# Designs tried in a protein design run: peptides against a protein of PDB entry 4JHK. Part 152

Target 1, 212 residues: chain A of PDB entry 4JHK
Amino acid sequence: EDYKIQSFDLETQKLLKTALKDPGSVDLEKVSSVIVDQSLKDQVFSREAGRICYTIVQAEAKQTNGSVFRRNLLNRLQQEFKAREETRKRSTQEWVCLVSFICNIFDYLKVNNMPMVALVHPVYDCLFRLAQSDALKNEEEVDCLVLQLHRIGDQLEKMNVQLMDELFNLLRDGFLLQEDLSSMGRLLLLEILEFRAGGWKLSDTAQKYYYS

## One batch from the design tools (peptide; made by RFdiffusion4, then SolubleMPNN)

Design b2_p25_5_s1 (from b2_p25_5, 13 letters changed)
Fold by OpenDDE base, seed 2:
Structure b2_p25_5_s1 (fold): chain B 212 residues (1-212), chain A 25 residues (1-25)
Amino acid sequence: as target 1 above (212 residues)
Amino acid sequence: SPIREENRKKAVPVFEEFLKRELEE
């Protein structure tokens, strides 16, 4: 199986490849740090990072029944999450990368084929932050919000429908009432509202309308 | 192996439990 790690230098690529197959033979703290650092810079990689992390977790579990990598990874996530407001103030790009990464970890890093319950509220917290008025006016943040909801919205709703209802109330209000939304932002909000209303699916007609 | 031992040494408390206590009610 191929992983999109071409953005790293050859030495780091080798490190990651080794971690994927034989995690016990590498410095897993270093591996986790590398993955998180790159995920905070590259939103595209953050998606792949979830899959990579899951594979490493599974490999370590199989090899030693250990969870060193996951612990290091989640510890770093905790640190970044706690500092999320500072990150947002510093860089919108880094902020949306952080959200993307956390959502992707939620999506991929399942235990016994179940989402990690502990990540539910952190994910919602991030999405709620993106749904605030000061964030909705930023197209980059709206794009991130809508993208994550497309990816994991159905899973999140299953974990806590009340929070999802509250979140979409904010999105509806933003769509209807907020004046300084970009044209694209408004379009994206409308699309995601319809997406959920349709059971996290789009009709063929809607698909053509939004993505033709 | 020495590397595995170092990895274990670097292990941190399970963040999952922290999240449950601090963020989930």
Scores: peptide ipSAE 0.029, ipTM 0.677, DockQ to the pose 0.033
Fold by OpenDDE base, seed 1:
Structure b2_p25_5_s1 (fold): chain B 212 residues (1-212), chain A 25 residues (1-25)
Amino acid sequence: as target 1 above (212 residues)
Amino acid sequence: SPIREENRKKAVPVFEEFLKRELEE
């Protein structure tokens, strides 16, 4: 399996490749830090990072029945999550990368083929933050919010439907009542409201309307 | 291997359940 790690230098690429096949032979704390650092800079990579992390977790489990990598990864993730408000104030780009990374880890890093329960509230906390009025006025944050809901909304709802109802109440109110939404932001909110109402699917007609 | 042993020594506590509890409060 090929992984998109061309953005790293050759030494780091070698480190990651070794971690994927022989995780016990590398510093897994360093590997986790490298992955998190890059995910905070590149939202596209954050998607790939989820897949990479899952593979390393599986490789370590198979090799030693260990979970050192996962523990280090989640520890770093917890640190970044705790600092999320400061990150948002410093850089919207880094903030949406953080949200994207957390959501992608939720999506890919399954435990016993199930979503990690411990990540449910952190993910919802991030999405609720993006659904606040001060965030909805920023198109980059709305883009991130809607993208994550498209990717993992159905899974999140299964984990906690009450929180999802509350979240979408905020999105509905934002769409209907907030005056300083961008045109694209308003369109995205309308689309995601329709997306959930349609069972987390878009009809062919809706797909054509919004994306053609 | 020495690296595997070092990784085991660096292993942090399993805190998934702890994290869940802290964020639910």
Scores: peptide ipSAE 0.027, ipTM 0.637, DockQ to the pose 0.032
Fold by OpenDDE base, seed 3:
Structure b2_p25_5_s1 (fold): chain B 212 residues (1-212), chain A 25 residues (1-25)
Amino acid sequence: as target 1 above (212 residues)
Amino acid sequence: SPIREENRKKAVPVFEEFLKRELEE
């Protein structure tokens, strides 16, 4: 399996490749920090980061039945999550990268082929924050919100349909009542409302309407 | 190995328990 890590320098690439094959031979705290740091800078990488993290977790489990990497990763994730409001105030870009990373970890870092239950509420907390009026007026945050719902919305709903209903109540209110949405933001909210209503998929007609 | 031992020493509490407590308060 190939991993997209070309954005790192050669030494860091070597570190990551070694972690993927022989995690016990590297500093796994450093590896986790490198992955998180890059994920907070590059939203595109955050998806790849999920795959990388899952592979390292599996490799360590197979090699030593250990979970050092996962523990360090989740510890850093917890720290970033706790500071999410400060991050948002400092940089919208870093904030949406954080949300993207958390969502991708939820998507890829499964245990016994099941989502980590402990991440359900943190993910919803992030999405609820993006669904507040002060965030909905920012197109970058709306982009992030809608992207995550396209990727993991169906999984999240299976974990807690009540929270998903509440979230979409906010999105519907935003679409109908909020006056300072961008044109694209309004379009994206309408699309995601229809997306869920259609069972987390779009008809051919809707696909053409929103994306052509 | 020394590296594995250092990794073991750096192991932290599982995020799940802390997260549950924080979000329930």
Scores: peptide ipSAE 0.031, ipTM 0.676, DockQ to the pose 0.050
Fold by OpenDDE base, seed 5:
Structure b2_p25_5_s1 (fold): chain B 212 residues (1-212), chain A 25 residues (1-25)
Amino acid sequence: as target 1 above (212 residues)
Amino acid sequence: SPIREENRKKAVPVFEEFLKRELEE
């Protein structure tokens, strides 16, 4: 398998490649740190990061039945999560990257093919934050919110429908009542409302309408 | 929102508890 790690320098690429194949031979704390750091800079990479992390986790489990990488990864994730408000204040980009990364980890790092329960509330907390009025006025945050809901909304709902209902109440209210939404932001909110209403699916017609 | 508040109160502790369990293994 090929992984999109071209954004790293050659030495780091080698480190990551080795971790993917022989995790026991590298410093997995360092590997996790590198992945998280890059994920906080590049939202697109954060998606790939999830896939990479999953592979490393599986490789380590197979090799040593260990979970050192996952522990280090989640420990770092916890640290970033705790500092999420400070991150948001400092950099909207880093904030949405953080949310994206957490959501992607939720999506890819599953235990026995089941979502990590420990991430459910943190994920919802992030999404709730994105659904607040001060965030909904920022198109970058709306983009992130809608993207994550497209990716993992159905899974999250299965974990806790009450939280999802509450989240979408906020989104509905934002769409209907908030005056300072961008045109695109409003469109995205409408789309995601429709998306969930349609069972987390969009018709081809709707797809063309929103994304043509 | 009470629901959001409850969720927020659970988020970190659940996260930490999970990590604690993993570290003990």
Scores: peptide ipSAE 0.399, ipTM 0.861, DockQ to the pose 0.892

Design b2_p25_5_s2 (from b2_p25_5, 12 letters changed)
Fold by OpenDDE base, seed 4:
Structure b2_p25_5_s2 (fold): chain B 212 residues (1-212), chain A 25 residues (1-25)
Amino acid sequence: as target 1 above (212 residues)
Amino acid sequence: SSIAEENRKLAIPVFEEFMEELEKE
């Protein structure tokens, strides 16, 4: 299986490849830091990072029954999460990368074939932040919000339907009441509202339109 | 973005129908 790690230098690529195959032979704290750092800079890698992290976690568990990588990864994520407001103020791009990465980790890094409960509230907190008026007016943040809800919305709802209801109340209010949404932002909100209303899938009307 | 464009395509065909449903509530 190939992993998209071409954005790293050769030395780091070797480090990651070794971590994927023989995690016990590398500094897994360093590996986790490298993955998080790159995920905060590159949204494309952010999704790949989730898959990479899952593979390393499974490899370490199988090889040594250890969890050093996962522990370091989650610790770093917690640090970045705590500083999320400062990150957002500094760089919208880094902020949406952070949200994307946390959501991808939630999606890929499952324990006992279930999402990590510890990530549920952090993910919702990020999505709620994106659903605030000052974020909804920024198309890049709306893109991120809608993308994550498309990817993991159904899983998140299963974990906490009350929070999902509250989140979508904000999105509906934003769609209906907020005046400074971009045209694309408004369309994205409309689509995601419809997407959830249809059970996190295309509506019958949309199904007929695209696939009949 | 490509994702935004895809989402827009999903939204436009059901826009009027969706708005009607919202107005009924």
Scores: peptide ipSAE 0.007, ipTM 0.337, DockQ to the pose 0.016
Fold by OpenDDE base, seed 3:
Structure b2_p25_5_s2 (fold): chain B 212 residues (1-212), chain A 25 residues (1-25)
Amino acid sequence: as target 1 above (212 residues)
Amino acid sequence: SSIAEENRKLAIPVFEEFMEELEKE
């Protein structure tokens, strides 16, 4: 398998590659920290990071029957999640990277092809925060919200349809009632409302945009 | 896998507890 880790220096790339194949030979706490740190700076990498994390988790389980990497990863996620409001105040970019990362971990870190139940509420909490009026007026946050819903909305709904209904009530109200939305923001909200109404099905063009 | 499932189960209480604490704030 090919992993997109070119953004790291050569030494770190070697560390990650070793973790993927021989996790018992590296400091998995350090590996998890490196992945999280980069994911909080690069939203594009965060999706690849999810896949990398899943692979390392599986490799460690098979090699040593251990869970050191996963534990460290989730602990770091909890720390970042707890500080999410401060992160948002400091940097919208870091905030949307955090949301993107946790959503991608939800998407990739599956057990028996099922999402981790423990991540459902944290993911929804992030999405609900993005659906608040003060966030909807920021196009960067709307972009993030809509992107995540396109990627994992159907999975999240299966986990808790009531929360999804509540979330989309906020989005509908934002679309209809909020005056300070950008033109693109309003367009994106309309699109995602229609996307869910259509059963979370994308056109070929939209599929390429959101998943490639 | 059984190992992955066990790890998932171990993670659930931690996150649930974490979320409960946030709801109290």
Scores: peptide ipSAE 0.023, ipTM 0.582, DockQ to the pose 0.102
Fold by OpenDDE base, seed 1:
Structure b2_p25_5_s2 (fold): chain B 212 residues (1-212), chain A 25 residues (1-25)
Amino acid sequence: as target 1 above (212 residues)
Amino acid sequence: SSIAEENRKLAIPVFEEFMEELEKE
């Protein structure tokens, strides 16, 4: 299976490839740090990172029945999550990368084929932050919010429908009441409202209208 | 807003609890 790791230098690529096949032979703390660092810089990579992380977790479990990688990964993730407000203040780009990464870890890193319960509230916290008025006026944050809801909204709702209802109340209010939304931001909010209302599905006609 | 605040309060403790469970494995 091919993994998109071309952005790393050759030595790091080798490290990652080895971790995927023989995780017991590498420093899994270092591997986790490398993945997190890159995910915080490249939002596109964050989704690939989720897949990579899942594979490494499975490989380690199979090889040594260990969970060193997952522990290190989640530990680093927790550290970044705790510092999320400072990250947002420093860089919107880094902030949306962090949110994207957390959401992708939630999406890919399953435990017993179920989402990790421990990530539910952190994910919602990030999405709620993106749904605040000061964030909704920033198109980059709206893009991130809507993207994550398209990817994992249905899963999150199954975990906690009350939080999802509250989140979408904020989005509805933002759409209807907030005056300083960009045109695209307003369209994206409308689209995601309709997306959930339609059972987390978008018709081909609607898809073409909003994204073509 | 109230729900958001509650979520913030619960997020870290839940995450830390899960990490503790992982450390016991």
Scores: peptide ipSAE 0.025, ipTM 0.544, DockQ to the pose 0.896
Fold by OpenDDE base, seed 5:
Structure b2_p25_5_s2 (fold): chain B 212 residues (1-212), chain A 25 residues (1-25)
Amino acid sequence: as target 1 above (212 residues)
Amino acid sequence: SSIAEENRKLAIPVFEEFMEELEKE
């Protein structure tokens, strides 16, 4: 199976390909760092990164019954998560990439076919941060928030419905009460509110928006 | 928000605990 790693130089591509097939033969700390670094720069890659990470984790488990990659990956994620406010202040783009990456890891890096419980609150924390008034006024952050909820909202709700209810209360209030939302931001909030209300299923209009 | 702050308080410890569990494997 081919992975979308064209954004890396050839040497790094080789490293990643080797990690995918023979993780024991490479520096998995370096691999994890490379993946995280790129994910913080490219939101599109962050989704692919989740898939890549899952594959490497499985490959290492099968090959050596090890978890070096996962440990290093999560360590780096934890570091970035802890520094998320500084990241947001420095660069909105890096911030939304970080959120996207964490959410994609939650989505792809399953344990026994279940989401990692340890990531539930971190993910919600990120989403709640995006749901604050100072973030909702930024279309880029709203885009990120709505995108993640489309991807993993149903899973997150299953993990903690109370937090999801609280989150969507904020989103509803933002939609109804916040004055400085962009037109698109307001539309996105409405769409995601309807998306959840419809059982996390896309409306015909939403289908066209995301897949046209 | 208060909710976000509460989540932050919960998120970091849970994540750290999980990492500790991984280190024991």
Scores: peptide ipSAE 0.025, ipTM 0.555, DockQ to the pose 0.788

Design b2_p25_5_s3 (from b2_p25_5, 10 letters changed)
Fold by OpenDDE base, seed 1:
Structure b2_p25_5_s3 (fold): chain B 212 residues (1-212), chain A 25 residues (1-25)
Amino acid sequence: as target 1 above (212 residues)
Amino acid sequence: SSIAEENRELAVPVFEEFLAKLEEE
């Protein structure tokens, strides 16, 4: 299996490859830190990062029945989550990368083929923050919000339909009532409203936009 | 779900600070 890690230097690539095959032979705290650092800088990488993380978790469990990597990863994630408002103030780009990463971890790091229950509220918290009026006026944040809902919205709803209803009430109100939305932002909100109403199924146009 | 409950039990120690922060808000 190939992983998109060409953005790292050769030494780090070797570290990651070793972690994927022989996690017991490397510093898994360092590995987790490297992955998180890159994910917070590159939103595109966050998707790949989720897959990489899942593979390392499985490899460590199989090799040593350990969970050192997952523990370190999630501990770092907690730290970043706690500082999310400061991150948002500092850089919208870093903030949306953080949200993207948290959502991708939720998507990929499953336990017994189920989402981690403990991540449900943190993920919703991030999405609710993106659904506030001060965030909805920023196209970059709207894009992030809609992208995550396309990726994991159906899973999140299964975990807590009440929170999803509340979230979409905010999005509907934003679409209908907020006047300082960008044209694209308004279109994205409309699309995601219809997407959920249609049972979380992508149209051909949406598929091309988000995954091509 | 029994599986969901198991996931919660396994994940709670790692996400204690997540939960604490959200409960305070």
Scores: peptide ipSAE 0.028, ipTM 0.598, DockQ to the pose 0.116
Fold by OpenDDE base, seed 3:
Structure b2_p25_5_s3 (fold): chain B 212 residues (1-212), chain A 25 residues (1-25)
Amino acid sequence: as target 1 above (212 residues)
Amino acid sequence: SSIAEENRELAVPVFEEFLAKLEEE
């Protein structure tokens, strides 16, 4: 498999490639830290990061029956989640990258082909935060919210339809009642409302936009 | 699979406990 890691320097690329192939020969704590750090800087990479993480987990389990990488990854994720409000205040960009990364980990780290139950509430917590009025007025946060819902909304709903209903009540109210939404923000909210109403089905154009 | 089961054992307690602590704050 080919992984998109060109954003790293050559030394780090080598480290990641080695981790994917022979995880026992590298410092997996360092590897996890590098992946998380880059995911907090590059929202596009965070999608690929999920796939990379899953592969490393599988490789380590197969090679040594170990879980060092996964443990370090989840610990770091938990730390970042705990500090999410401080992160948001410091940098909107880092905040949306964090949300994206958490959502992508949810998407890729499956248990018996099902999402990890433990990540359901953390993901919803992030999305609910993005659905608050102070976040909806920020186009970057709205973009993040809508992107994640397009990618994992159907899975999240299957895990907890009640929370999804509550979330979309906020989005509906934001769309209808909030005055300081950007034009694009309002358009995105309308789109996602209609997307769910249509059973989370994407047009060919939308499919290309969100998953290419 | 063993990987899937291990993931569940590790992830569920960690995040459930974490969320519980946040609710107490």
Scores: peptide ipSAE 0.029, ipTM 0.622, DockQ to the pose 0.103
Fold by OpenDDE base, seed 2:
Structure b2_p25_5_s3 (fold): chain B 212 residues (1-212), chain A 25 residues (1-25)
Amino acid sequence: as target 1 above (212 residues)
Amino acid sequence: SSIAEENRELAVPVFEEFLAKLEEE
């Protein structure tokens, strides 16, 4: 399968391609760092990064029964997660990229074809942060929140329905009561409220938008 | 809310515990 890594220089592309096929022949710490760094500045790449990470994890497990890449990846992810408030203060763009990356790792980096339980609370914590009033007024943060819920909301709910109910209480209150939402932000909140109410099923038009 | 606060308090510890288990492999 082809992976979208054209945004990297040729040497890095070669490194990533080798990691995908022969992870034992490359510095997997370096590979993880490169992927995380790019994911923190490119939200679109974060989706692809999740898939790439899963493939490398599976390749390493098959080749050496090792988990060096996954450990390095998650260590870096944890560091970024711990510093999430500082990141948000520094750059909204970097913050939403971080959230996107964590959510996509949750989506793709599965163990025994199941989501990693350890990522459930970190993911919800990020989404709850985006659901606060100071974040809901920022269209970029609302867009990120709604996008992640479209992509992994059903999975997250299966992991913890109580947290999802609590999260959507905040979103409902934001939609109904918060006055400084952008027009698009308000529309996005309404759409995601309806999306969950409809059983996390997308219309044909919405499917094209979120998964193209 | 209470649930949201509890989640934030437990997020990092749960993640660290998972990483510790991976290091033992």
Scores: peptide ipSAE 0.028, ipTM 0.562, DockQ to the pose 0.866
Fold by OpenDDE base, seed 4:
Structure b2_p25_5_s3 (fold): chain B 212 residues (1-212), chain A 25 residues (1-25)
Amino acid sequence: as target 1 above (212 residues)
Amino acid sequence: SSIAEENRELAVPVFEEFLAKLEEE
């Protein structure tokens, strides 16, 4: 399987390729740091990063029954998560990249074919933060919120339906009551409300309305 | 909401506990 890592320099590409094939031969802490760093800057890569991370985790498990990469990855993720408010203040772009990355890790880095329980609350915390009034007024944050819910909303709900209900209460209130939403932001909120209401699936009618 | 506030308060601690367990493996 080919991975999209052309955004890295050649040396780093080689490092990543080696990690994917022979994780025991590389510094997995460095590999994790490189992946996280790039994911925090490139939202497109964050999706690929999840897949890459999963592959490395599986490769290491098979090769040495180790979990060095996963531990380092999650440690770094924890650090970034703890600093999320500072990140948001500094750069909305970095903040939404962080959220995207956390969500992608949740989506791809499964244990026994199940999401990591430890990531459930952090993911919800990020989404709840995006659902606050000061974030909903920013279209970039709304884009991120809606995108993640499209990707992992159904999985998250299965992990904790109560939190999902609370989250969507905020989204509903934002849609109905918040005055400084952009037109597109309001449209996106409506779309995601409909998406969940439809069982995390858009009807043909809704699909045509929002995307045609 | 109370649930949302509780989640925010507990998010980091729960994550840390999980990571601590991973470090022991």
Scores: peptide ipSAE 0.024, ipTM 0.539, DockQ to the pose 0.820

